# Peptides against a protein of PDB entry 8YVU, part 64

Target 1, 39 residues: chain A of PDB entry 8YVU
Amino acid sequence: PQLCYILDAILFLYGIVLTLLYCRLKIQVRKAAITSYEK
Target 2, 160 residues: chain B of PDB entry 8YVU
Amino acid sequence: TWLTVLKKEQEFLGVTQILTAMICLCFGTVVCSVLDISHIEGDIFSSFKAGYPFWGAIFFSISGMLSIISERRNATYLVRGSLGANTASSIAGGTGITILIINLKKSLAYIHIHSCQKFFETKCFMASFSTEIVVMMLFLTILGLGSAVSLTICGAGEEL

## One batch from the design tools (peptide; aimed at target 1 K26)

Design b2_p28_6_s2 (made by RFdiffusion4, then SolubleMPNN; from b2_p28_6, 18 letters changed)
Fold by OpenDDE base, seed 2:
Order: structure tokens, then C-alpha cells, then sequence
Structure b2_p28_6_s2 (fold): chain B 39 residues (1-39), chain C 160 residues (1-160), chain D 39 residues (1-39), chain A 28 residues (1-28)
């Protein structure tokens, strides 16, 4: 049971980090797309 | 195309938000069905007494649905509506997190005060159960907030 | 305890999906960068 | 109890909608 809670915390943190990274990457892709469209 | 990929991502975020909302509703309904919160002494289930699982889930669900619809129809007015809904959902999520944290603190304090070594005591069991549910709801709320914020940023980017 | 395991499963699934999406997005960014470099 | 039943019905409806949306997303 205690290990489960620890796992939850790790997975939760991982999810948050991935979400942030995903958002950042998405913004980069959007910027790249806009730049490509302007060319 | 890049736009198609972005659209798919927005839909995914919307679906995630809806899923989060549904899970929250599910937990809320289960808790309300199994436990008579009104008869529980203390503030162990304060978040449930406030109806957070319900109204929060509704907000997230509406926000997610609007986001999906906005993405599918690609209409400017829908984008604005989705942005507004996502903003509202984000605010609701933040409020929910606050409520859940308060509930969690109360539950933990209750467990500490009563020195719940006997897990089979009804009060200790309820407090432990409440703590678990609140933690789960907190995680779900954070996920929902993340999705709502992401959708809001996406919508704002489309308006620019 | 049982709820913890359910949460672990959900978080795990979410993490996998996000990882896949992140990888896909990263590949797209790389492709865009390569295309931009070739221009 | 009646409210609970309504909530359950609503939850089931939402679940159905969610699954439909997921299926649609998977088809694209």
C-alpha cells in the first residue's frame, strides 16, 4: 500500500513534467510552422 | 499537416479533460452512494459536502466539450467560447485544489489526533478513506487544470 | 488501497500516452528543423 | 435516493458520450 502511494506520486510528477514539456514542444512546433508559412 | 496535428492534440486534451471530469463525477457519486456525508462528523469530507466533485466535473466536462467542438468546427466564436470556458474551468480547478488541500489537511490532522493505530475503528477508517479519495481527487483536479490551461493557451494562440 | 492501484493505472496510461505524443511532436520538430535547414 | 439515481444516469450518459468521442478520435 505504501509503495502504491509512492508510485502515485512519481507517476503524478512524471505526468506533470510531461505535460509541461509537451506544451513547450507544441509551442515550438507552432512557431516553426508559422515561420515556415511566412517563408 | 502541422495544423492537423495540433488539432488532434487539442482534441486529446479535451478528451482528457472530459475523462478527468467523468472520473471526478464517478468518485463523487460513489462516495455519496456509499457514505452518508451528512452524518459524518467533522470536516473529513468537506470537499464533498461542498459538492466539488459535481460542479468541478461539470465545469471540466463543459470546457472539454466546448474545446472539442471548437476545434472541430474551427469557428472564431467557438474558439472564444472555448477559451472562456477553459478559463472558467481553470479557475474552478484552482478553487477545487484549494478545497481539496484544506480537506486533506483536516483529514491528516484527524488521523494524527486520534492516533489511528486501530484502523478498524470506524472514524479512523473514514478518515483514511477520505484522505485517499481527496488525494485522488486532487490529482484529477490538477490534471484537469493542466488540460484546461493547455486548451486555454491553444485558444489564445489561435486568437493571436 | 484499491483506489491507489486504480490511480496508478490511470496515471500510468496517461504517462504512456503523453510520452507517445511527446515523441511524435519531437519528431515533427526535428523534421521541421531539417526542412528549414535545407532551405 | 432519487437524486442519486439521476446522478448515476447522468454519469452513464457521460460515459457513453466519452466513449463515443474516444472512438471517433481513434478513427481519425
Amino acid sequence: as target 1 above (39 residues)
Amino acid sequence: as target 2 above (160 residues)
Amino acid sequence: as target 1 above (39 residues)
Amino acid sequence: SELQELLRALLLSLLSLFFDLLLELLRE
Scores: peptide ipSAE 0.494, ipTM 0.821, DockQ to the pose 0.071
OpenDDE base, seeds 1, 3, 4, 5: peptide ipSAE 0.491, 0.480, 0.492, 0.487; ipTM 0.818, 0.817, 0.823, 0.814

Design b2_p28_6_s3 (made by RFdiffusion4, then SolubleMPNN; from b2_p28_6, 21 letters changed)
Fold by OpenDDE base, seed 2:
Structure b2_p28_6_s3 (fold): chain B 39 residues (1-39), chain C 160 residues (1-160), chain D 39 residues (1-39), chain A 28 residues (1-28)
Amino acid sequence: as target 1 above (39 residues)
Amino acid sequence: as target 2 above (160 residues)
Amino acid sequence: as target 1 above (39 residues)
Amino acid sequence: DELLKKLLETLLSLLLLFFLLILDLLAQ
């Protein structure tokens, strides 16, 4: 049971980090799309 | 640059806030449906007794919806309204975190005092269940607070 | 303990989905960068 | 028990309404 809680914490942290990275990457894609449209 | 990034993801943050609120509300309803919280001894479900899953979910949902509407309509009055709602949601989230931490401490203390070696004892099971639910609610509340704060910063940046 | 395992499963699924989306988005960024370099 | 059932029904209806509002918001 304790291992499960540790795993939950790790997975939760991983999910947050991935969400942040995804947001950053999405912004980069949008910027690239806008730059491509202006060219 | 950070403000611009947050502004672009405002809709996503709003949706995340609403989703978090809905999950919190779902868990609240499930717990209330499965457990008679009023008959449970102690304060192991104090957050539920206080109705936090309900009012917290309402605040986060309203904040998220207003944020999305504000982003879509791009009206100055909506920006102010969204900022106010997000601020209120941030305060509610902070209060919720505090309540959940207190609940968690009580639940853990109960488990420790009763030396719950027999997990099948109803009281120990309820305390463990409460701890698990409270931890989950705490994580959701932190996510909701993060989204609300982010939206508040975005709204404040638009007013400057 | 059972709730913990359920939560682990949900978080794990979420992590996988986010990873896949991140990979897809990263590929899009790379494609956009290549297209921008060829122009 | 009856009051609890009514409250649960109201809560469920409210949840459904919120879900529909979210869907409407996403569809716009």
Scores: peptide ipSAE 0.474, ipTM 0.809, DockQ to the pose 0.058
OpenDDE base, seeds 1, 3, 4, 5: peptide ipSAE 0.466, 0.472, 0.470, 0.466; ipTM 0.797, 0.814, 0.802, 0.792

Design b2_p28_6_s4 (made by RFdiffusion4, then SolubleMPNN; from b2_p28_6, 20 letters changed)
Fold by OpenDDE base, seed 2:
Structure b2_p28_6_s4 (fold): chain B 39 residues (1-39), chain C 160 residues (1-160), chain D 39 residues (1-39), chain A 28 residues (1-28)
Amino acid sequence: as target 1 above (39 residues)
Amino acid sequence: as target 2 above (160 residues)
Amino acid sequence: as target 1 above (39 residues)
Amino acid sequence: DELKLKLLALLLSLLALFFKLLNELLAQ
């Protein structure tokens, strides 16, 4: 049971980090698309 | 194309939001069916007493549905509606997180005060169960908030 | 304990999906960068 | 009990809709 809670915490942290990275990457893609459209 | 990817992302986020809402509703329904929260002493189930699993799930479901519809129809009025719904869902999610944290603190305090060495005692079991459910709901609420915020950013980007 | 395992499964699935999306987005950023460099 | 049954039915309907949307997403 304790191992399960630890795993939940790790997976939760991983999910948050991935979400933040995804958001950053999405912003980069948008910036790249805008730059490509202006050229 | 970048538009196709963004569209797929919005749809995925909407689906995630709806799924989160459904899971929250399921947990709320199960807890309400198994436990008579009104007869439980203390504020161990304060989030359930506040009806958070229900109204929170409704907000997330509506936001997710509007996001999917907005993405499919690509209409300006739907984008605005989705943005509004996602903003409302984000506020609801933040409020829900606050309520869940308060509930979690109360549940943990209850466990600590009663020195729940005997897990089979009804009160200790209920407090532990409440803590587990609240943690799960908190996680789901954070996921829902993340999806709603992401959809809001996408919608705002389309309006600019 | 059972709820913990269910949460682990949901978190794990979410992590996999986010990872796949992140990979797709990263490939798009790379393609956009290459296209911008060739122009 | 009737309200609970209606809520359960609604939940199941939403779940079915979710799976339908997921299948559409996976098919693209």
Scores: peptide ipSAE 0.530, ipTM 0.831, DockQ to the pose 0.072
OpenDDE base, seeds 1, 3, 4, 5: peptide ipSAE 0.521, 0.522, 0.520, 0.525; ipTM 0.828, 0.826, 0.829, 0.823; seed 1 fails the geometry check

Design b2_p28_7 (made by RFdiffusion4)
Pose (drawn by RFdiffusion4):
Structure b2_p28_7 (pose): chain A 39 residues (1-39), chain B 160 residues (1-160), chain C 29 residues (1-29), chain P 28 residues (1-28)
Amino acid sequence: as target 1 above (39 residues)
Amino acid sequence: as target 2 above (160 residues)
Amino acid sequence: CYILDAILFLYGIVLTLLYCRLKIQVRKA
Amino acid sequence: SVFSIIFIIAFIIFVVIKIYIFSVYVSS
């Protein structure tokens, strides 16, 4: 009954999860590009 | 096979360490700049007053930078420094967890007994704001500390 | 406030959809 | 996998803290 930031609290978790998943995907793709471009 | 997986997967731990160090500064500067932290009737601030946002800000940042540079450049003396920075950051997080827990204990002792019936917006909106902020910081610090201890245990993997 | 939260509430849907598309594309690669 | 385990544990703790804080507000 006192909403706004209670619903906005899980959005910060949503932001953290996305901003870590993108970093992990970028590092993984950079490693895959290095391993595939050597030969 | 745990050691190999932890060794190949290393610099993301540094990414999340430096994300924790960067996001700790914003909260610490905003909270310590908007209002004085020594004239609170409920003495709600028990973590920002102890320097915790500025105690592990350029502390987690240096451990994250060393962990990121470790795979980028395999320096002779950087490997030794990375383990020390990781274990010092594990100790700093261990202390931060308990100080943040006693901050939650005091904030709940303030809002629990006759200070404010039901939710906020009666007399102590700052008490609920500080409680929610310190809960978010505690969760983020648990996330940073788990990765810091994982990197500490992964880094040695050998005698000395 | 509430509407401001709603404007950034769907940004996550599109961001996760593009993230899944990138994942499937990289899997095909 | 280790990072996911740590994340799940941290998320459970966070939910438990939120439930306890909400129960404090209801009983106040």

Design b2_p28_7_s1 (made by RFdiffusion4, then SolubleMPNN; from b2_p28_7, 20 letters changed)
Fold by OpenDDE base, seed 4:
Parts: structure tokens; sequence; C-alpha cells
Structure b2_p28_7_s1 (fold): chain B 39 residues (1-39), chain C 160 residues (1-160), chain D 39 residues (1-39), chain A 28 residues (1-28)
């Protein structure tokens, strides 16, 4: 049971980090797309 | 093409939000079905007594649905509506998180006070169960909030 | 304890999906960057 | 009691938001 909670915490943290990274990457893609469209 | 990709992402986020909402509703209903919260004395299930799993899930569901609809119809008014709904869902999620944290603190305090080493005791079991459910709900709420915020940002970006 | 395992499963799936999405997005960023560089 | 009041306020806010959302939906 303790291992389960630890795993939950790790997975949760991983999910948060990935979400943030995904957001950042999405912003980058958007910026790149806008820049490409302006050219 | 990029707009299409963004739309797909928004749809995915909306689906995720709806899914989160459904899971929250399921947990809420299960808890209400298994435990007669109304007869439980104390604040262990304060979040449930407040109906958070229900209204939170509803808000997230509505937000997700609006996001999907807004994305599909590409109407300006729907985009604004979705943005508003996502904002509202974000606020609701924040409130829910606060409530859940308070509930979690109370539950943990209860467990600590009663020195619940014996999980077979009804009170300790209930407190532990409550804690577990609250933690799950907290995680789901955070996920829902994340999706709602993401959708809000996407919607705001489209309006700008 | 069973709920913990269910949560683990959900978080695990979420993590996998996010990872895949992140990878796809990263590839898109790279492609966009390459296209921008060629212009 | 304070917590209950906070919860009530939160509920009121939530209801207000819900009403606004419903109004937006209705006007759409």
Amino acid sequence: as target 1 above (39 residues)
Amino acid sequence: as target 2 above (160 residues)
Amino acid sequence: as target 1 above (39 residues)
Amino acid sequence: SVLDELLKKALEILLKILKEILEVIKNS
C-alpha cells in the first residue's frame, strides 16, 4: 500500500511536469507557426 | 493545418476534462452509495457534504463540452462561451482544491488523533477511506483544473 | 488501497498519453524549426 | 461554523457562475 501511494505521487508529479512541458512546447509550436505564417 | 492541429488539441483537452469530470462523478456517486455521508458525524467527508464531486464534475463537464462544441463550430460566440466556461471551471476547480485540502487536513487530523493503527475499526477505516477518496478527488481536480486552464489559454489565444 | 491502484493505473495511462503527445509535439516543433530555417 | 460560511459563500459563487454560464448558453 505504501508503494502505491509513492507511485501515485511520482506519477502525479510526472503528469504535472509533462503537462507543463507540453504547454511550453505548444507555445513554441504556436510561435513557430506564427512566424512561419508571417513569412 | 496548424489551426486544425490546435483544434484537435483543444478537443483532446475537452475530452480529458469531460473524462475527469465523469470520473469525479463516479467517485462521488460511489461514495454516496456506499457511505451514508449524511449520517457520518464529523468533517471527514466535508467535501462530499458540500457536494463538490457533483458540482465540480458538472462544471468540468460543461466546460469540456463547451470547449468541444466551440472547437467544432468555429463560431466566435461559442469561443467566448467556451472561454467563459473554462474560466468558470478553473475557478470551480480552485475552490474544489481548497475544499479538498481542508477535508484532507481534517481527515488526517482525525486519523492522527485517534491513532488509527487498527484499520479494522470502523472509524479509522472510514477516515482512511475518506482520505484516499479525497486524495483521488484532489488529483482529479488538479487534472481538471489543468485542462480547463489549458483550454482557457487556448481560447484566449484565439481571441487575441 | 484498491483505489490507490486504480489511481495508479489512470495516472499511468495519462502519463503514457502525455508522453506520446509530447513526442509528437516535439517532432512538430523540430519540423517547424527546420522549415523556418530553410526560409 | 466559519468553514460552513465559507462553503456557503463558495456555493453562492459557484451558483452565480453557473447562472452566468447558463445565460451564455441561452444567449448563444
Scores: peptide ipSAE 0.409, ipTM 0.797, DockQ to the pose 0.020
OpenDDE base, seeds 1, 2, 3, 5: peptide ipSAE 0.397, 0.407, 0.378, 0.397; ipTM 0.796, 0.800, 0.771, 0.798; seed 5 fails the geometry check

Design b2_p28_7_s2 (made by RFdiffusion4, then SolubleMPNN; from b2_p28_7, 22 letters changed)
Fold by OpenDDE base, seed 1:
Structure b2_p28_7_s2 (fold): chain B 39 residues (1-39), chain C 160 residues (1-160), chain D 39 residues (1-39), chain A 28 residues (1-28)
Amino acid sequence: as target 1 above (39 residues)
Amino acid sequence: as target 2 above (160 residues)
Amino acid sequence: as target 1 above (39 residues)
Amino acid sequence: TVLEKLLQEALEILLKLLKEILEVIKNS
């Protein structure tokens, strides 16, 4: 049962990190698309 | 193609918000149905007494729905409306997280004070159950906030 | 304790979905970068 | 223009709340 809560914390942290990375990557894709459109 | 990918991402985030909202509503209704919060001594269920699961879930649901609709219709006015709704949802989520953290601290303090070695005692069981529900709601709220912020950033990027 | 396991399952599923989306986005960024480098 | 101003204010409030949340997390 204690391991379950630890796993929840790890999975939660992983979800947050992935969300942030996804946002950053999306911003990069948008910047690249804008740069490509201006060329 | 890139715009299509971004659109799909927004839809996914909107769906995530709606799902989070639905889960929060389900938990809120279950807790209200099983437990008489008004008769529980202490502030263990302060977040529930404030009605956060209900209004928070409504805000996230509306934000998610507006985001999906805005994405599907590709109307400029809907994009702005969705951005506003997502921002409001993000604010609500942040407030909810704060309330839930405070509630979690109170619940943990209650467990510590009563030295709940016997889980079968009514007070200890209620405190443990409250803690579990609050933690789950906290996780869901953070997920909802993450999706709302992501949608807000996406919407802001489209307006620039 | 049982709720913890349910939460683990939900978070795990969410993590998998986000990972897949992140991988797809990363591949797209790489393709865009390669195309930009060839221009 | 009014809507844009409102959105900007909402964004500022959101940023403040995010900072507060980060501070609470840091101090917890």
Scores: peptide ipSAE 0.417, ipTM 0.804, DockQ to the pose 0.057
OpenDDE base, seeds 2, 3, 4, 5: peptide ipSAE 0.403, 0.401, 0.381, 0.410; ipTM 0.797, 0.795, 0.798, 0.803

Design b2_p28_7_s3 (made by RFdiffusion4, then SolubleMPNN; from b2_p28_7, 20 letters changed)
Fold by OpenDDE base, seed 5:
Structure b2_p28_7_s3 (fold): chain B 39 residues (1-39), chain C 160 residues (1-160), chain D 39 residues (1-39), chain A 28 residues (1-28)
Amino acid sequence: as target 1 above (39 residues)
Amino acid sequence: as target 2 above (160 residues)
Amino acid sequence: as target 1 above (39 residues)
Amino acid sequence: SVLDQILKEALELLEKILKEILEVIKNS
C-alpha cells in the first residue's frame, strides 16, 4: 500500500510535467501559425 | 528556437527514462536482497527469476544515456545510435510488460487459490508483496517504454 | 488500497494519452517550421 | 563504425536475453 502511494506521486509528477510541456508546445504552434499568417 | 525546445524535450525524456531504469534497478536489488527468490515455491517471482529488473533497467539506462549524449553533442552518428538503443529498449520494455503481466496473473491466481484471508501468513504476505512490486514494475516499465518510443519517434523525425 | 490502484490506472492512461498527443503536436510544429522556412 | 558495433552487440545481447526469457516462459 505505501509503495502504491509513491507510484501515484511519481505518475502525478510525470503527468504535470508532460502537461506543462504540451501546453508550451501548443503555445509555440499557435505563435508560429500567427506569424505565418501575418507574412 | 524550435530546435532548442525539441532538444530540451528529448533530454527530459531521456532523463525520465534513466530515472525509471534506476528505480526499476533499485526495486530489483531490494527484492533480491530481502527475499530469497530461489527458495520461494511457485511462479510468483517469475519476472525476478528471469532477471528482468536488471537487464531491463540496464537497457533503459543505456538508451536514456545515449539519447542525452546524442542530444548534447548533436552528432549524426550519436543520433543513429540513440535511435537504435531506444528501439532496442522499446522492444525490451514490451517483452518486460508481457512477462510482468504473466507474473501478475500468476500472483493473483495464487492469492485466489490459497484464499489469503490472513494477510500475516507468510505465503500470502509474500504473494501480496510480490503483486505490489510487480504492479509497480509494470507501471515503471510502461513509462520507460513510453519514453523510449517517444525518443525513437523524435530521433526518426530528425533523420527525415 | 483499491482506490490507489484505480488512481494508478487513471494516471497511467493519462500519461500515455499525453505522450501520444505530445508526439503529434511535436510533428505538427516541425511541419509548420519547415513550411515557414520554405516560404 | 564503433557505434554500429556497440549497437550490434547490444542487439545481440537483447536477443539472447529474449530467448532466455522465452525459454523460461515455455518451461513454466
Scores: peptide ipSAE 0.395, ipTM 0.799, DockQ to the pose 0.037
OpenDDE base, seeds 1, 2, 3, 4: peptide ipSAE 0.383, 0.375, 0.388, 0.387; ipTM 0.793, 0.793, 0.796, 0.802

Design b2_p28_7_s4 (made by RFdiffusion4, then SolubleMPNN; from b2_p28_7, 20 letters changed)
Fold by OpenDDE base, seed 1:
Structure b2_p28_7_s4 (fold): chain B 39 residues (1-39), chain C 160 residues (1-160), chain D 39 residues (1-39), chain A 28 residues (1-28)
Amino acid sequence: as target 1 above (39 residues)
Amino acid sequence: as target 2 above (160 residues)
Amino acid sequence: as target 1 above (39 residues)
Amino acid sequence: TVFEELLKKALEILLKILKEILEVIKNS
């Protein structure tokens, strides 16, 4: 049972990091699209 | 630039792979230190007996390190080397998953046969502990495989 | 204890999905950057 | 190139392992 909670913590942390990276990447895509539209 | 972002992503994937490898190695080391697997009857620790946490962690660690080095030096030969290492790590990860699944099946069968109603019995405790460790190792192996495959795809894309 | 394992499964699935989405977005960013550079 | 051939071989091995894994999953 304790190992399960440790795994949950690791997976949760991984999920948060991936979410942050995804958000950053999404913002970059939006900026690139706007720049392409203005040209 | 987009290239800088991509480089950061590759480095992140490499770091993730190394971390996964280190966690696997740590778990393997802890299990080997706390439990004398050689004296445990049954196949509940077959993955540990095969040394998967050790060699698997080494492969993932090497792959991750090569990926990071390749990204930092930005050399074509290093990119190819990293691609090869990631491919090898992906193969190792796949093999590890297979071994862990087999181990998990054996562990579950053991729990079922012994009808572990009393958790405090030594045999039932060991079987449950083995199952938990195998599940954790399986998740870590899948994460490592995912990172290795991702790095392989990224490296292949850079060569095109 | 059972809830912990269920949570692990959900977090694991979420991590896989996010990884796939991240890869797709990364490819899109690359394509957008190439198109912007050619203009 | 020799490297490309090696990569192809590695990919073939990977695919073989994946097929084996899938078979094990199906038989489970």
Scores: peptide ipSAE 0.403, ipTM 0.803, DockQ to the pose 0.058
OpenDDE base, seeds 2, 3, 4, 5: peptide ipSAE 0.383, 0.371, 0.392, 0.385; ipTM 0.794, 0.795, 0.792, 0.789

Design b2_p28_8 (made by RFdiffusion4)
Pose (drawn by RFdiffusion4):
Structure b2_p28_8 (pose): chain A 39 residues (1-39), chain B 160 residues (1-160), chain C 29 residues (1-29), chain P 28 residues (1-28)
Amino acid sequence: as target 1 above (39 residues)
Amino acid sequence: as target 2 above (160 residues)
Amino acid sequence: CYILDAILFLYGIVLTLLYCRLKIQVRKA
Amino acid sequence: MITYLLIAAVVFLVAVIALFFYIFFFHH
C-alpha cells in the first residue's frame, strides 16, 4: 500500500543482474574470438 | 576440477569487484553531501559515520584492478600483491557486514517502537530511506564479498 | 514517479530480448 | 552491438539509482 520504491527496489537487482551478465558475455566472447583467431 | 574452472574464470570477479567499488562511491558521496551525518535525532547513520562507504571504496577498487591486470599482464610481483589485496578485501567485507548488521539492528529498533506507526511519511521518512539504502548496500556487499573470497581461495592454489 | 518507473520498466524487456538474440546468434557462431 | 547494449544497461542502472534520490528530494 506504499508502493513506488518498493517496486523500484527489485529494479535495482534487475539492473545489477543485467550489468553483470553483459560483462560476463563480453569477456566470454572476447576469449572465444582470441582462441578462434589464432589459427 | 574446481581449481581449473576458478582459474580460467577470473577477471569477471574483478569486474564485479570494481563495479562494487564504483557504485559505493556514488552512494557514499550523495549520503555524506546531502545532509550532515552528526545531527540525526535517531542517530540512524551508523555505517556512513564510520567511513564504510569510503573505507572499502578505493580498497575493493585496488583488488579489482590487480585481479583484472593479473591475466592481462603476468608480472613477477603482481601475483603476490593480488592475493594480499584479495584477503584484505575479504577482511574489510567481513567487518562491513557486521557494522551494516548492527546498523540494521539500530534502525529497526528506532522504527519499531512508537517512532512511527505503519509505514513512513509521518515523521521519519529518512529512517525508512536509510534502512532501504543500507539493505541494498548490504546485499551488494554480500555479492562482492562472495566473489572476493572465491578469488582469494582460487588465487593461491599452490604452496605459498 | 510511478509513470517514470514504468517508462524504464519495459527497457529491461527489450534489453533481455536483444541479449537472448545475441546469445542464440553466438551459439550459432 | 554488445558494447552498446552494455552501455545501455549501465544507463538503466544509473536511472534506477537516480529515481531513489529523486523520491527522496520529492518528499523533502

Design b2_p28_8_s1 (made by RFdiffusion4, then SolubleMPNN; from b2_p28_8, 20 letters changed)
Fold by OpenDDE base, seed 4:
Structure b2_p28_8_s1 (fold): chain B 39 residues (1-39), chain C 160 residues (1-160), chain D 39 residues (1-39), chain A 28 residues (1-28)
Amino acid sequence: as target 1 above (39 residues)
Amino acid sequence: as target 2 above (160 residues)
Amino acid sequence: as target 1 above (39 residues)
Amino acid sequence: ELDKLLEYSILFLLLVFLRFFLLFLLKS
């Protein structure tokens, strides 16, 4: 039972990290699109 | 097109934040209903004694609602209000995480001091239960903070 | 307890899929950036 | 595609959290 909670915690943390990375990537793509539009 | 995408994301994040707040509120209500925190010795439930599940849930709910309303009405003042609420929710989430970490440390220290080898011992059981609750609240707080920060970044991006 | 492990496995698999999709997207963005730089 | 991935990621996090909460309630 404790292992289940530990695994859930790890997966949750991993999901948060992925979400942050996705957000950063999205921001980068948007910045690139804006820069390309200004050129 | 990017504005439409951002709008959909803000709504989704707002809904996520509201859902997180509701889950936190429900959990807090259940814990408060089952446990008489006032009679529990020590600072094991310090986060609950501080009323974090309640005010944290309120902040997250307000932030999420404001984000949804701001998206639906497309009013500049509402966007700023949502940004402010999201920032406040982020601060509240950070404070909550800090409180929960402190509570977790106290709980772990308590377990270490009493050498809790027997899980069924009343004090050790309560400490373990408190630890589980604190961990759950920590996850909720992290989720809420993530949503609030995401909404803040999105809102800040719209203002720029 | 057994159901917990099964669900953890499903969530883990889902996390791996999301990671792969993220990596693919990151590679695509990098390739697009390189292509734009060469123009 | 990125937006969809973000949505799925958030949904995944919510599901994991909900699972954790349900397991905690069932254990208690």
Scores: peptide ipSAE 0.523, ipTM 0.835, DockQ to the pose 0.467
OpenDDE base, seeds 1, 2, 3, 5: peptide ipSAE 0.477, 0.517, 0.521, 0.484; ipTM 0.812, 0.833, 0.835, 0.810; seeds 1, 2, 3, 5 fail the geometry check

Design b2_p28_8_s2 (made by RFdiffusion4, then SolubleMPNN; from b2_p28_8, 21 letters changed)
Fold by OpenDDE base, seed 2:
Structure b2_p28_8_s2 (fold): chain B 39 residues (1-39), chain C 160 residues (1-160), chain D 39 residues (1-39), chain A 28 residues (1-28)
Amino acid sequence: as target 1 above (39 residues)
Amino acid sequence: as target 2 above (160 residues)
Amino acid sequence: as target 1 above (39 residues)
Amino acid sequence: LLDELQDLAVLLLLLIFDRFFLLFLEQL
C-alpha cells in the first residue's frame, strides 16, 4: 500500500507535466491556426 | 536525404541514451538515499550493491554524449570515438541486463520463500519495491542497449 | 490499498489519453507548419 | 529540431513509463 501511494504521487506528477506540455502544444497549434487564418 | 535521416536518428538515439542514463542515475540515487542497501538482508538489491545504476548510467551517458558530439562536429576521429563508446555501452548494457535478471530472480525467489501474502510485512514490501525498481532498471537498460546498438550500426555504416 | 490501485489505473489511463492527444496535436502542428511553408 | 527531439524524448519516456506501469499492474 505504501508503494502504491508513492506510485500515485509519481503518476500524479507525470500527469501534471504532461498536462503542461499538452497545454503548451495546444497554444502552439492555436497560434499556428491563427497565423494561417490571417494569411 | 538518407544521411540527413540517419543524422536525425543518431541524435535522437543519443538523446534517448543520455535520458535513459539520467533516469537510471536518478533511480539509483533515490534508492541509495531512501534505503540503506548495506543493511538489507539478502541479495534483493544485488544490482545496486554492484553499483550497476552508477557505472551503467556513466557508460550510457558517455556513449550518448559522444554520439551527439560526433554527429554535430562531423569529425572522423569523433565518429570512431563514438563507435567505440557505443560498443562499450552495448557491452555494459548487456552485462547490466544479466545482473538485473539475476537480481530479479533472487527477488522473486525471496518473495516466494516468505509467502508474501501480507503486503504489510516490511520484508515483503522491500522485496516488492526492489522487484519493481529492478524491472524498471531492466527496461531502461534494454532501451539503452537498443539505442547503443543502433548508434553502433549507424556509426559502422558511416565508416563504410 | 484498493483505492490506491484504482487511482493508479485512472492516472495511467489519463497518461495514455494525454499521450495520444499530444501526438495528435504534434501531427497537427507539423501539418500546419508544412502548409505555412508551402504558402 | 531541438524542440522536436525534446518532444520525442518526452514521448519515449511516456511510453517507457506506460510499459513499466503495466508490468507493475501485472505483478500485483
Scores: peptide ipSAE 0.498, ipTM 0.805, DockQ to the pose 0.086; fails the geometry check
OpenDDE base, seeds 1, 3, 4, 5: peptide ipSAE 0.489, 0.490, 0.497, 0.491; ipTM 0.799, 0.800, 0.805, 0.796; seeds 1, 3, 4, 5 fail the geometry check

Design b2_p28_8_s3 (made by RFdiffusion4, then SolubleMPNN; from b2_p28_8, 19 letters changed)
Fold by OpenDDE base, seed 2:
Structure b2_p28_8_s3 (fold): chain B 39 residues (1-39), chain C 160 residues (1-160), chain D 39 residues (1-39), chain A 28 residues (1-28)
Amino acid sequence: as target 1 above (39 residues)
Amino acid sequence: as target 2 above (160 residues)
Amino acid sequence: as target 1 above (39 residues)
Amino acid sequence: ELDKLQELAIEFLLKVFDLFFELFKEKL
């Protein structure tokens, strides 16, 4: 049971980090698309 | 800028793979230290008997290290080496998943056959503990596989 | 304890989905970068 | 010997964590 909670914490942290990275990447893609349209 | 972001992501994936490998190794060593798997009746710890936590951890560690080194040095030969290592790690991960699934099935079958209503029975406790560890190892293996595949795709995309 | 295992499964699935989405987004960014370099 | 190996493994893990945190700080 304790191991399950540790795994949950690790997976939760990993999920948060991936979400932040994904958001950053998505914003960069949007900025690149906007810059390409202005040209 | 995009290349630098991609590089940082590859390094992150490599570190994640190394971390996963280390966790797998830690679990393997702890289980081997606490439990005399050789004296446990049945195939509840078949994945541990096969040494999966050890060789899997080694493969993932090597793959992660090579990925980080390849990204840092930005050399074509290292990229190829990393691609090969990640491919090997992906195969190892797939094999590990298969072994873990088989172990999980055996553990669940054992619990079902012995009608493990009493958690305090040594055999039932060991089967439950094995199931928990196998599930954790399965998750870690899939995470490692995901990182290795991601790195492989990144490396393949650089060669094209 | 049962809730912990359910949470692990959900977080694991989420991690896989995010990884796939991230890979797709990365491929799109690479394609956009290549198209921008050819112009 | 096992305790030394465990200590070495912990030290290695700590180094990996430090590297991870440094990389994370650079991204941030």
Scores: peptide ipSAE 0.421, ipTM 0.811, DockQ to the pose 0.031
OpenDDE base, seeds 1, 3, 4, 5: peptide ipSAE 0.378, 0.419, 0.420, 0.415; ipTM 0.804, 0.807, 0.809, 0.810; seed 4 fails the geometry check

